# Designs tried in a protein design run: peptides against a protein of PDB entry 7BBL. Part 31

Target 1, 86 residues: chain A of PDB entry 7BBL
Amino acid sequence: IAQESLESQEQRARAALRERYLRSLLAMVGHQVSFTLHEGVRVAAHFGATDLDVANFYVSQLQTPIGVQAEALLRCSDIISYTFKP

## One batch from the design tools (peptide; made by RFdiffusion4, then SolubleMPNN)

Design b2_p8_4_s1 (from b2_p8_4, 5 letters changed)
Fold by OpenDDE base, seed 3:
Structure b2_p8_4_s1 (fold): chain B 86 residues (1-86), chain A 8 residues (1-8)
Amino acid sequence: as target 1 above (86 residues)
Amino acid sequence: PRQYAGVP
């Protein structure tokens, strides 16, 4: 029995992480999510949807340090992490 | 860099 190559193992690991990520997106629909952004900025918003390549988060009731925005777009590249209660 | 965009 041939051992799985390192590259194949890494591929499976990436696939598993991707699946978990996508499932988290489904789980956060309609929930308030806390986003940690750069420079220690934290915002909260209700998750709406993402675009096809998950490059952007479309959210509502975005609570920022300078006020609340009814609807907003968060670039995924600006997000360090997020938490929510499913 | 950080950018927030309102949804038109």
Scores: peptide ipSAE 0.086, ipTM 0.695, DockQ to the pose 0.070
Fold by OpenDDE base, seed 4:
Structure b2_p8_4_s1 (fold): chain B 86 residues (1-86), chain A 8 residues (1-8)
Amino acid sequence: as target 1 above (86 residues)
Amino acid sequence: PRQYAGVP
């Protein structure tokens, strides 16, 4: 019985992770999300949307160490991880 | 470097 190549398996794994990521974005719309940023900084914000290439997060009520921003843009590259309650 | 920017 033929076995899928390692490269193909890795490709499918990456695709699955990408899909899961995109689904998480859909799930968090309108929810407060806790973002872990670099250097141990954590912020919380209500997720609004991303741009089409998912380069930026458009959020509201961003709670930062220096205050609350009513609306803000977070670069996805600045985000290490996030958590939310669906 | 973290950055916070207003929504364009």
Scores: peptide ipSAE 0.088, ipTM 0.698, DockQ to the pose 0.072
Fold by OpenDDE base, seed 5:
Structure b2_p8_4_s1 (fold): chain B 86 residues (1-86), chain A 8 residues (1-8)
Amino acid sequence: as target 1 above (86 residues)
Amino acid sequence: PRQYAGVP
């Protein structure tokens, strides 16, 4: 039986992950999102937009341990995970 | 260095 190469399988997996990621970005627009950051920090914010090239999240009403910021920028590289209700 | 939030 002909089998797909491991490399090809990995390529498909990466493509699927990328698609899921992009879809999640679209889905979170206008919603409050809970972000898990480094060092156990958790914040919540309303998602506005992303700069895909710079890898930034533009958010509003950012609830942080030290206060609320009306508008803020989250670097995607600082985000470990996020959750939201579509 | 990392910062978790900033104002644009």
Scores: peptide ipSAE 0.092, ipTM 0.698, DockQ to the pose 0.071
Fold by OpenDDE base, seed 1:
Structure b2_p8_4_s1 (fold): chain B 86 residues (1-86), chain A 8 residues (1-8)
Amino acid sequence: as target 1 above (86 residues)
Amino acid sequence: PRQYAGVP
């Protein structure tokens, strides 16, 4: 049986993860999302959109340890993980 | 919206 190369397997795995990520962004629109940031900080916000290169999250009603920000921009590089209810 | 500088 011909085995798929390791490189091809890794490429498909990366592609699948990227697709799931992008689909999650679409599913987040209009929902409150819980974000895990660095240093154990967790925030919640309503997701609006991302920019073209998905460098930033445009959010509203950002609940932070120091207060609520009506509108804010979260750098994607600052986000460790997120959860939401579709 | 502006960048939020209050969280890491």
Scores: peptide ipSAE 0.082, ipTM 0.703, DockQ to the pose 0.060

Design b2_p8_4_s2 (from b2_p8_4, 3 letters changed)
Fold by OpenDDE base, seed 5:
Structure b2_p8_4_s2 (fold): chain B 86 residues (1-86), chain A 8 residues (1-8)
Amino acid sequence: as target 1 above (86 residues)
Amino acid sequence: SRRYAGTP
């Protein structure tokens, strides 16, 4: 039986993950999102937008351990995970 | 250190 190559399977998997990721970003718009950052830091903020290469998240009403910041920038590379209610 | 920052 003809089988798909491992490389092809991995490519499809990466494509699926990328699509899921992008869809989640779209779904975040206008919602409060809980972000888990490094060193156990957790913050919540309303998602605004990202730059074109999705390197940064522009957010508002950022709830931090030391207070609330009206507008802030979260680097995607600093985010371990996030959750939100669609 | 990499932490949250103000809007540039």
Scores: peptide ipSAE 0.154, ipTM 0.747, DockQ to the pose 0.070
Fold by OpenDDE base, seed 3:
Order: structure tokens, then C-alpha cells, then sequence
Structure b2_p8_4_s2 (fold): chain B 86 residues (1-86), chain A 8 residues (1-8)
């Protein structure tokens, strides 16, 4: 049998990562999440929803270094990483 | 850079 091409392998890898990401979003619902932003800024918020196409996180009770926002929008492109307990 | 804001 022929070996899978490099491009096909990369495609499968991307698909696997995407699936894991999407599952993490589902698991995130209703939980407080710690977000790491640029310049070492870390915030915590209750996850509400994402807009996958617009690449936004809609959160509540956002705890920032300068105060708490009852409701807030985080751009996914500004997020370096996030952690939470499922 | 970063930007976050309250939801409109």
C-alpha cells in the first residue's frame, strides 16, 4: 500500500487539533476560564459562547487587572492560551 | 497588543 502523503498527514493533524479545540469549547461552557493574554496579562471569566467565524469569546464576570466587567468580549486572536477544569 | 471590551 502507498504511504500517505505529507500533505495528507498534515491535514489529519490539523483536523485532530481542530476537533480537540472544539471539544474544549464545549467543555468550557459554564466554567470559569483563565485566559493568558499578551504581555503576561491574565484574566479570568465565565465562558458564555464563541463566535467561530468572527473569532470572539463572549464571557461574563471578566476579572481584569483594572476591574471586573459583567459582560465582555475577548478576541480569540488576543488569547495566547487558556486553562480550566472540566 | 490586546483588546477586550464589554459586549455592546
Amino acid sequence: as target 1 above (86 residues)
Amino acid sequence: SRRYAGTP
Scores: peptide ipSAE 0.149, ipTM 0.746, DockQ to the pose 0.071
Fold by OpenDDE base, seed 1:
Structure b2_p8_4_s2 (fold): chain B 86 residues (1-86), chain A 8 residues (1-8)
Amino acid sequence: as target 1 above (86 residues)
Amino acid sequence: SRRYAGTP
């Protein structure tokens, strides 16, 4: 039987993951999101938007270990994972 | 290390 190459399969897998990621960003808009950062730090914030290259998350009401920041910028590279309720 | 700042 004919089958696609391993490289093609991997490309499709990466594309699917990227699409899921981008869709999650859209779903996050207006919701409170829990972010897992390095060193066991967890923060919660209302998601606003990202910049064009998705290098930063623009958020509001950022609940941090040392207090609440009304508006803040989270670097995507600092984020290990996130969760939210659609 | 982790860092955050106010929006521009």
Scores: peptide ipSAE 0.158, ipTM 0.753, DockQ to the pose 0.085
Fold by OpenDDE base, seed 4:
Structure b2_p8_4_s2 (fold): chain B 86 residues (1-86), chain A 8 residues (1-8)
Amino acid sequence: as target 1 above (86 residues)
Amino acid sequence: SRRYAGTP
């Protein structure tokens, strides 16, 4: 039998990662999430939603080094990683 | 640097 090409395997791997990412977003809804941003900055916020292209995170009670923002917008590209308890 | 803004 023929085996899947390396390129195809990589494509599936990327697709799997994307799916897992999207599932994590779904799981984050309503939970407080700890975000790691650039320069070692870490913030915590309650995840609300993302826009359709997942370019931004709409959050509430954003705990920043300078204070708490009731509602805020985080650019996904500014987020290095995040953790939360499902 | 970090960037965030209030929701519109």
Scores: peptide ipSAE 0.158, ipTM 0.754, DockQ to the pose 0.068

Design b2_p8_4_s3 (from b2_p8_4, 4 letters changed)
Fold by OpenDDE base, seed 2:
Structure b2_p8_4_s3 (fold): chain B 86 residues (1-86), chain A 8 residues (1-8)
Amino acid sequence: as target 1 above (86 residues)
Amino acid sequence: PRQFAGTP
């Protein structure tokens, strides 16, 4: 019987995770999101948008350890995880 | 290092 290759299974898994990720970004729009960054840094911000390659998050009211920034850019590569209430 | 900056 035909069996899907391991590589193909992994490709489908990656595709599913990517879709879930992208849908989470849509759900984040307009919400305050808590971001966990490297080295234990946590920030909260209202999510606005991402750029075309989803390399950056454009946010507002960024609460940082040193104060609030009205508008800011977060690098996706700096984000370990995020949470929000939809 | 981690980077966040104001949107220009």
Scores: peptide ipSAE 0.063, ipTM 0.673, DockQ to the pose 0.074
Fold by OpenDDE base, seed 1:
Order: C-alpha cells, then structure tokens, then sequence
Structure b2_p8_4_s3 (fold): chain B 86 residues (1-86), chain A 8 residues (1-8)
C-alpha cells in the first residue's frame, strides 16, 4: 500500500479544518453565537456575516459584560472560540 | 486587548 507523504497528509488536514470552519460560518447565520474572547470574556450575539479579508464578524444584539450593542463588529483576531446550536 | 466597534 502506497503511503501518502507527511506533507500531503498535513495539507489535507489543513484543508479539512478550513472546510469545517467555513461550513460553521454558513451554519451560524441567523443564530445566536457564544464567543469566547481573551481574559475569559464571553459574549453572545446574533451572527450576520463575516468579512474574511478584513477579519471581522458582523453581529447584532451583542451581549457584553457592560451592556448590549445593537450592532457591532468583532475582530476575528480577538476570538478564541465560538459555539452555537444549529 | 479586545475591542468592539460599531458597524461601518
């Protein structure tokens, strides 16, 4: 049995992770998403869209520790993880 | 540090 190279395996793994990420973005549209930010801060917001080039999440009803913002941008670089119910 | 911004 021919063994796939390590580089090829890593490339496929990265591609699979990227696909799952993109699919999650599609799945979260219109749903409330819980975002984990730095320093243990967690916020919840309704997901609208992303700008992948600018690396921002366009969200609404952003529940922050200090109040609710009707509309906001979350910098993707500030986000550690997120969860939502499809 | 984290920052929130309004929609453009």
Amino acid sequence: as target 1 above (86 residues)
Amino acid sequence: PRQFAGTP
Scores: peptide ipSAE 0.060, ipTM 0.670, DockQ to the pose 0.071
Fold by OpenDDE base, seed 5:
Structure b2_p8_4_s3 (fold): chain B 86 residues (1-86), chain A 8 residues (1-8)
Amino acid sequence: as target 1 above (86 residues)
Amino acid sequence: PRQFAGTP
């Protein structure tokens, strides 16, 4: 029987994950998002936008352990996970 | 050292 190659299966999986990720970015616009960062740091912020290569999150009302920052930039590479209510 | 967040 003809079967899809492992490489093709992996390609489809990556495409699906990428689509889901991009859709989540669209869905979080204007919502408060809880971010889990390294070293057990957790912050919450209202999501505004990303740059073109989705390297950074532009956020507002960033709640950090050391206070609230009105506007801030979160590096996507520093984010382990995030959650929000659509 | 890098901070986790900063002002744009």
Scores: peptide ipSAE 0.066, ipTM 0.671, DockQ to the pose 0.065
Fold by OpenDDE base, seed 3:
Structure b2_p8_4_s3 (fold): chain B 86 residues (1-86), chain A 8 residues (1-8)
Amino acid sequence: as target 1 above (86 residues)
Amino acid sequence: PRQFAGTP
């Protein structure tokens, strides 16, 4: 039998991770999410929506070290990780 | 670097 190429295996792995990511975004809707940013900064916000193409998170009630912002935009490139209760 | 944007 023909063995699947390394590139094909990597493609399937990326596809699986992408699916998991997208499902995570759907699960975040209506929940408060804790975001870990650079330099050890952590913020919490209610997830509103995301722009899948431009990689932005549209959030509300963003709790930052300097106060609460009613509505805000988080760039995905600034986010190291996030956690929430499904 | 970290940057917060206001209301989009």
Scores: peptide ipSAE 0.061, ipTM 0.675, DockQ to the pose 0.071

Design b2_p8_4_s4 (from b2_p8_4, 5 letters changed)
Fold by OpenDDE base, seed 4:
Structure b2_p8_4_s4 (fold): chain B 86 residues (1-86), chain A 8 residues (1-8)
Amino acid sequence: as target 1 above (86 residues)
Amino acid sequence: PRRYAGVP
């Protein structure tokens, strides 16, 4: 029985993760999301949208340690993880 | 919107 190469399997795995990621972005629209950033910084905000290359998150009501920003831009690369309730 | 630097 022919077996898919490990490289191909890894590629499919990455693709699956990417798809899951993109689906999560769609799912979080309009929801409050908790973001974990570097240095233990945690913020919460309502997710609005992302740019075409998903480099930035456009959010509102960003709750930061020093206050709330009505609107803000979060660089996706600054985000370690996030959680939200669909 | 203004970019959040990721720091408090």
Scores: peptide ipSAE 0.482, ipTM 0.861, DockQ to the pose 0.060
Fold by OpenDDE base, seed 3:
Structure b2_p8_4_s4 (fold): chain B 86 residues (1-86), chain A 8 residues (1-8)
Amino acid sequence: as target 1 above (86 residues)
Amino acid sequence: PRRYAGVP
């Protein structure tokens, strides 16, 4: 039995990370999530859903430094990290 | 919903 190629190992690793990511999205539905954005900006919002290609997060009650936005769209590419309590 | 620019 031959060893997996490096590319195959990397593919499995990426697949595992992707699955974990998608599961986290399901887990955060309805919860308040803290998002870390660029320039040290941090916001909190209730996670609603994403679009089909997970390019955007649809959130509600977005708490920003200048006020609360009832509904908002966050570009996933703008998000450095997020945290929430499942 | 409106897009949040991420900049205050």
Scores: peptide ipSAE 0.481, ipTM 0.860, DockQ to the pose 0.058
Fold by OpenDDE base, seed 2:
Structure b2_p8_4_s4 (fold): chain B 86 residues (1-86), chain A 8 residues (1-8)
Amino acid sequence: as target 1 above (86 residues)
Amino acid sequence: PRRYAGVP
């Protein structure tokens, strides 16, 4: 019986996480999403789309601590986590 | 659109 290598198992795990991530992006389109950013900053916005390399989130009605920004770009690397209701 | 840098 062939045993899958540790590296292969890790590869499958990474692939599964990536798929789940991408599916979540699809699911949040058009929804208000709560984003947790660095240094305790939390914002909410309607998710629109990402660029092709998923480096940036294009959002609207971004609720910031000092007001609402009609349209904004969030760098994915700035986001620690997000939550939304499908 | 303008990038939000995490500061107001």
Scores: peptide ipSAE 0.479, ipTM 0.859, DockQ to the pose 0.060
Fold by OpenDDE base, seed 5:
Structure b2_p8_4_s4 (fold): chain B 86 residues (1-86), chain A 8 residues (1-8)
Amino acid sequence: as target 1 above (86 residues)
Amino acid sequence: PRRYAGVP
Protein backbone atom coordinates (compact mmCIF):
# COMPACT_ATOMS: atom_id res chain seq x y z
CA ILE B 1 0.00 0.00 0.00
CA ALA B 2 1.37 3.38 -0.98
CA GLN B 3 2.20 5.37 2.13
CA GLU B 4 2.50 9.13 2.32
CA SER B 5 6.09 10.15 2.96
CA LEU B 6 7.14 11.32 6.40
CA GLU B 7 8.09 14.67 4.90
CA SER B 8 4.64 15.09 3.42
CA GLN B 9 2.99 14.17 6.71
CA GLU B 10 5.13 16.72 8.53
CA GLN B 11 4.29 19.38 5.95
CA ARG B 12 0.58 18.78 6.47
CA ALA B 13 1.02 18.95 10.22
CA ARG B 14 2.89 22.26 9.97
CA ALA B 15 0.26 23.65 7.64
CA ALA B 16 -2.50 22.69 10.06
CA LEU B 17 -0.71 24.30 12.99
CA ARG B 18 -0.05 27.45 10.97
CA GLU B 19 -3.70 27.72 10.02
CA ARG B 20 -4.78 27.25 13.63
CA TYR B 21 -2.31 29.89 14.75
CA LEU B 22 -3.47 32.44 12.19
CA ARG B 23 -7.10 31.80 13.06
CA SER B 24 -6.34 32.42 16.71
CA LEU B 25 -4.77 35.78 15.83
CA LEU B 26 -7.88 36.80 13.95
CA ALA B 27 -10.02 35.74 16.90
CA MET B 28 -7.91 37.84 19.27
CA VAL B 29 -8.81 41.15 17.62
CA GLY B 30 -10.46 43.47 20.10
CA HIS B 31 -10.10 41.09 23.04
CA GLN B 32 -7.99 41.19 26.15
CA VAL B 33 -5.32 38.53 25.94
CA SER B 34 -3.17 37.10 28.70
CA PHE B 35 0.40 36.53 27.59
CA THR B 36 3.02 34.37 29.23
CA LEU B 37 6.50 35.65 28.51
CA HIS B 38 9.95 34.42 29.45
CA GLU B 39 11.14 34.26 33.05
CA GLY B 40 7.60 33.82 34.32
CA VAL B 41 6.48 37.28 33.25
CA ARG B 42 2.75 37.57 32.69
CA VAL B 43 1.05 40.50 30.99
CA ALA B 44 -2.43 41.26 29.73
CA ALA B 45 -3.36 43.51 26.83
CA HIS B 46 -5.99 44.25 24.25
CA PHE B 47 -4.91 42.87 20.92
CA GLY B 48 -5.04 45.33 18.04
CA ALA B 49 -3.10 43.97 15.11
CA THR B 50 0.05 42.33 13.87
CA ASP B 51 2.47 43.13 11.10
CA LEU B 52 2.25 41.14 7.91
CA ASP B 53 5.02 38.72 8.84
CA VAL B 54 3.55 38.26 12.33
CA ALA B 55 6.75 39.36 14.00
CA ASN B 56 5.08 41.81 16.38
CA PHE B 57 1.78 42.27 18.16
CA TYR B 58 0.39 45.77 18.40
CA VAL B 59 -1.49 45.95 21.68
CA SER B 60 -3.14 48.48 23.94
CA GLN B 61 -3.69 48.76 27.69
CA LEU B 62 -0.70 46.53 28.38
CA GLN B 63 -0.79 45.54 32.03
CA THR B 64 2.74 44.85 33.20
CA PRO B 65 4.14 44.11 36.66
CA ILE B 66 5.32 47.72 36.91
CA GLY B 67 2.40 49.56 35.36
CA VAL B 68 0.08 50.02 32.41
CA GLN B 69 1.31 51.02 28.99
CA ALA B 70 -1.37 52.59 26.80
CA GLU B 71 0.16 51.27 23.59
CA ALA B 72 2.93 48.76 23.16
CA LEU B 73 4.62 46.34 20.83
CA LEU B 74 5.11 42.72 21.84
CA ARG B 75 7.63 40.64 19.93
CA CYS B 76 6.01 37.36 18.98
CA SER B 77 9.28 35.59 19.73
CA ASP B 78 9.00 36.75 23.34
CA ILE B 79 5.65 35.04 23.79
CA ILE B 80 5.59 31.50 25.16
CA SER B 81 1.82 31.20 25.24
CA TYR B 82 -1.38 33.20 25.37
CA THR B 83 -5.00 32.73 26.29
CA PHE B 84 -8.18 34.69 25.71
CA LYS B 85 -11.93 34.38 25.69
CA PRO B 86 -13.35 34.78 22.18
CA PRO A 1 4.37 52.21 19.90
CA ARG A 2 7.26 51.31 22.13
CA ARG A 3 8.40 47.73 22.43
CA TYR A 4 7.92 46.02 25.77
CA ALA A 5 11.14 44.38 26.90
CA GLY A 6 9.32 41.32 28.18
CA VAL A 7 11.20 41.17 31.46
CA PRO A 8 11.22 43.36 34.62
Scores: peptide ipSAE 0.482, ipTM 0.859, DockQ to the pose 0.058

Design b2_p8_5_s1 (from b2_p8_5 with V2R V5T)
Fold by OpenDDE base, seed 2:
Order: sequence, then structure tokens, then C-alpha cells
Structure b2_p8_5_s1 (fold): chain B 86 residues (1-86), chain A 8 residues (1-8)
Amino acid sequence: as target 1 above (86 residues)
Amino acid sequence: SRRLTSDL
């Protein structure tokens, strides 16, 4: 039996990670999420939605170092990691 | 992309 190529294995791995990511976004809806941003900035917010291309997060009650924003837009590219309780 | 918050 022919071995699966390394490239094919990598493609499957990327697909699995993408699926996991998208599922996590669905699970985040309505929950408070802790976001780690660049330069050690950490914020918390209630996750609302993403745009069609998953470029931005629309959140509410964004707790920032200098105050709370009722509604805000976070660029996904600015987010290093996030955690939440499902 | 435009920065929407001053402290982020």
C-alpha cells in the first residue's frame, strides 16, 4: 500500500486544526472569553460573532486595561490565544 | 487595518 505523502499528511493536519478552530468559535458564542493579545495585553469579553471571512471578532463588555467597552471589534490577527469555559 | 481601541 502506497504511503501517504508528507504533504497530504500536513494538509489533513491543517484541515483538522481548522475544524477545531471553527468549532471553538461556535462554542464561544455567549460566553466570556479571555484573549491574549500582543505585548502581553490580556482582555476579557463576551463573544458575539465573527464576520464571514473570520477576520474580526465582534464582542461585548470588553474589559481592557483602561476601561470597559460595551461593544468592540477585535481583529483575529491581533489575537495570540484565547480561553473560555464551555 | 485601522486600530479600533487605543490600548490594544
Scores: peptide ipSAE 0.054, ipTM 0.700, DockQ to the pose 0.046; fails the geometry check
Fold by OpenDDE base, seed 3:
Structure b2_p8_5_s1 (fold): chain B 86 residues (1-86), chain A 8 residues (1-8)
Amino acid sequence: as target 1 above (86 residues)
Amino acid sequence: SRRLTSDL
């Protein structure tokens, strides 16, 4: 049988990563998540939801270095990484 | 509504 093209292999890999990412978002719902932002800033918040294009994270009880915000919006582009306990 | 974080 014909070998799958490199481009097709990369496409499958991207699709798999995207699926895992989306599943992680579902798993985050209702849990406290630790976010690593730029300049070494780390915050913790309860994950609520994302918008349709996953550009923003809607969170609650956002713990920041200068205080707590009951509700907040985190730009995904500002997030370097995150961790949580499923 | 929810606020955009601007203090970070």
Scores: peptide ipSAE 0.054, ipTM 0.708, DockQ to the pose 0.049
Fold by OpenDDE base, seed 1:
Structure b2_p8_5_s1 (fold): chain B 86 residues (1-86), chain A 8 residues (1-8)
Amino acid sequence: as target 1 above (86 residues)
Amino acid sequence: SRRLTSDL
């Protein structure tokens, strides 16, 4: 019985994590999300959508340290982590 | 990368 290669196992693991991530994005649509950004900045916003490669988050009612932006784009690379209640 | 907002 041929054993699955390490590379194949890692590929399956990445695919599983990717699927879980994408499902979480679908779950947060329309919900307020708390984002942790660099330099200790924390913001909250209602999630709207992402682009096809999930490079950007399109959000509304972005609460920042200096005010609220009705519509905003968050680069995913700016985000360290996020939490929400589905 | 250029910041999109002054506080982000």
Scores: peptide ipSAE 0.055, ipTM 0.702, DockQ to the pose 0.043
Fold by OpenDDE base, seed 5:
Structure b2_p8_5_s1 (fold): chain B 86 residues (1-86), chain A 8 residues (1-8)
Amino acid sequence: as target 1 above (86 residues)
Amino acid sequence: SRRLTSDL
């Protein structure tokens, strides 16, 4: 029985994860999202949009340890994880 | 315009 190559399996896995990620971005639009950043920092903000290469999150009502920003830009590379309620 | 994140 022919078996799919390891490379092909990995490609499918990456594709599936990418799809899940993109779907989560779509799902969080308009919702308050809790972000976990480096150094144990946690912030919350309403998700607005992202740029085309998903390098940045454009958010509003960003609650940070040092205050609230009405509008802000979160670098995706600074985000370890996030959670929200659809 | 939108501001960058605060100092975290």
Scores: peptide ipSAE 0.058, ipTM 0.713, DockQ to the pose 0.047

Design b2_p8_5_s2 (from b2_p8_5, 3 letters changed)
Fold by OpenDDE base, seed 1:
Structure b2_p8_5_s2 (fold): chain B 86 residues (1-86), chain A 8 residues (1-8)
Amino acid sequence: as target 1 above (86 residues)
Amino acid sequence: PRRLTSDL
């Protein structure tokens, strides 16, 4: 039995995690998502889309501590985590 | 990361 290399195993693991992540993005389309940002900031917004490299989230009805933005761009690097109901 | 707004 040809043993799969460590690098190949890691590659499969990364691919599986990436697929799970991308599927979560598809699942959140049109839903309100709660985002946890840095420094204890939490916001909620309706997910619209991402760019091709998933560097940004294009959202609507962004609820922030200082008010609601009809449309906004969230950098994924600013997001620690998110939750939503599929 | 750089803030985009006063609180974000």
Scores: peptide ipSAE 0.063, ipTM 0.713, DockQ to the pose 0.039
Fold by OpenDDE base, seed 4:
Structure b2_p8_5_s2 (fold): chain B 86 residues (1-86), chain A 8 residues (1-8)
Amino acid sequence: as target 1 above (86 residues)
Amino acid sequence: PRRLTSDL
């Protein structure tokens, strides 16, 4: 039985993670999401959308330590993790 | 300090 190469296995794993990520974005739409940022900063916001290359999150009612922003962009590269209730 | 958010 031919075995898939390690490189191919890694590629499939990356693809699966990417798909899972993208599906999570779809599931986030309209929900309040808790974002963990660097330096222990946590914010919450209603998820709206992402841009074409998923570089930024368009959010509303962004709750920050300093106040609430009605609408804002969060850079995905600044986000360590996020959680939400589907 | 760098801004983490941008206003829409």
Scores: peptide ipSAE 0.074, ipTM 0.721, DockQ to the pose 0.053; fails the geometry check
Fold by OpenDDE base, seed 5:
Structure b2_p8_5_s2 (fold): chain B 86 residues (1-86), chain A 8 residues (1-8)
Amino acid sequence: as target 1 above (86 residues)
Amino acid sequence: PRRLTSDL
C-alpha cells in the first residue's frame, strides 16, 4: 500500500481548508455575520461580497461599538473569526 | 492607530 507523502497530505489539507473557507463566504451572502476583531472588538454586519483576492469584506449595516455604518469595508486580515446562521 | 473599517 503506497502511503501518500507528508507533503501531499499537507497539500490536500490546505486545499480542503481553502474550499471550506470559500464555501463559507458563499453561504454568508445576505446574512448578518458577527465578526470578532482585534482587541476584543466585536461587530455585526450584513455580508455583501469580497474582492477577488478575498482581502476585504464589503458589508452593510455594520453595527460598531460607536454606531451603525450603512456601508463599510472590513479588511479580512483584521478579522480573527466570524459566525453566522445559514 | 490603524482604522479597522472604511466607508464605502
Scores: peptide ipSAE 0.071, ipTM 0.719, DockQ to the pose 0.052
Fold by OpenDDE base, seed 3:
Structure b2_p8_5_s2 (fold): chain B 86 residues (1-86), chain A 8 residues (1-8)
Amino acid sequence: as target 1 above (86 residues)
Amino acid sequence: PRRLTSDL
């Protein structure tokens, strides 16, 4: 049996991570999510959806340090991490 | 600082 190449192993790992990420997004729908942004900024919002390339999160009731936004976009590139309870 | 959110 030929040993799988390192490149192939990395490809499988990336595919698995991508699948888990997408499943996470599906699980977030309708839930309040806590987002950690840069410089220690933390916000909470109800997750609505993402765009087709998962560049932005469409959220509602965004709780920020300076107030609540009824509807907002969060740029995914600005998000360090998020947590939610399924 | 750049805006991290956009109003909808």
Scores: peptide ipSAE 0.074, ipTM 0.723, DockQ to the pose 0.051; fails the geometry check

Design b2_p8_5_s3 (from b2_p8_5, 3 letters changed)
Fold by OpenDDE base, seed 2:
Structure b2_p8_5_s3 (fold): chain B 86 residues (1-86), chain A 8 residues (1-8)
Amino acid sequence: as target 1 above (86 residues)
Amino acid sequence: ARRLTSDL
């Protein structure tokens, strides 16, 4: 009986996480999303799209601690987590 | 300081 290597198992796990992530992006389109950023910053915005390399989130009605931005770009690397209701 | 957001 062939045993899958640890590396192969890890590869499948990474692929599964990536798929889940990408599906979440599809699911949040048009919804208000709550984002947790660094330094305790929390914002809410309507998700629009990402770029091809998923480096940035393009959002609208971004509610920040100092006001609302009609349209804005969030760097994915600055986002710790997000939540939304499908 | 590095900006967290960029205006579109």
Scores: peptide ipSAE 0.065, ipTM 0.705, DockQ to the pose 0.053
Fold by OpenDDE base, seed 4:
Order: sequence, then C-alpha cells, then structure tokens
Structure b2_p8_5_s3 (fold): chain B 86 residues (1-86), chain A 8 residues (1-8)
Amino acid sequence: as target 1 above (86 residues)
Amino acid sequence: ARRLTSDL
C-alpha cells in the first residue's frame, strides 16, 4: 500500500488548519469576540468582516483599555489569539 | 507607540 510522504502529510495538516481558521471567521460573524494582543492586551469587539487576504478584522464596539471605538480595523498580525461563543 | 487599530 502506497504511503503518503511526510511532506504531503504536513501540507494536508496545514491546509486543515487553514480551513479551520477560515471556518472560525465565518462562525464569529456578528458575535462579540475576545482578542488577545501582544503585551497582555485584551480587547473585545463585535466581528464584522475581514478583507480578502484576511489581513485585517473589521470590527465594531471595540473595547480597549483606553476606551471604546465604535468601528475599528484590527490587524490580524497583531492578534495572538481570540475566543468567542458561537 | 505602534498603532494597533485604524479608524473606519
């Protein structure tokens, strides 16, 4: 029986993770999301959308340590993790 | 400090 190469297995694993990520974006639409940023900063916001390359999160009611922004753009590269209730 | 958000 032919065995898939380790490289191919890793590629499939990465693809699966990417798919899971993208599905999470769909799931969080319209929900309040808690974001963990660098330096222990945590913010919460209602998720709206992302751009085509998922470089940014378009959010509303962004609760930051220094105030609330009605609408804001979060750079995905600044986000360490996020959590939300589907 | 680095700007973390951008206004829409």
Scores: peptide ipSAE 0.064, ipTM 0.706, DockQ to the pose 0.052
Fold by OpenDDE base, seed 3:
Structure b2_p8_5_s3 (fold): chain B 86 residues (1-86), chain A 8 residues (1-8)
Amino acid sequence: as target 1 above (86 residues)
Amino acid sequence: ARRLTSDL
């Protein structure tokens, strides 16, 4: 009954975080989400969906400092964090 | 198709 290896523990931790992340994506569908981007830019939009590899967020009613876009694509790599009310 | 933001 040997102790679980460090690598195995890390793998389980990554798996748990990934599951939580994916569940959060499901939970935000149809909700307005606040996104924090680089340089302190914050936008709000209704979350629609992501692509299969979660590289992009497809959103609607994107409120930006410059104006509102009815439909938009947000690159996940540009997003520092997001928050929403379930 | 949806546009990629260019002003952010």
Scores: peptide ipSAE 0.060, ipTM 0.706, DockQ to the pose 0.049
Fold by OpenDDE base, seed 5:
Structure b2_p8_5_s3 (fold): chain B 86 residues (1-86), chain A 8 residues (1-8)
Amino acid sequence: as target 1 above (86 residues)
Amino acid sequence: ARRLTSDL
């Protein structure tokens, strides 16, 4: 039987992950999200938007270890993981 | 060192 190439399988896997990621961003809109950053730093914020290349998250009510920022920018590259309740 | 957050 014909077997799908490894390259094709990996391509589909990447596509599926990208779709899942983008859907999660859409689901975050208007919700408080808990972010895990480097060095064990954890913050919570209301998700507002992202730029078109998903380089940054524009958030509000950012709860940080040293205070609350009404509006802030989180670099996506600094985020290890996030969780939220849709 | 880069700031983790930027004020808007």
Scores: peptide ipSAE 0.064, ipTM 0.703, DockQ to the pose 0.053

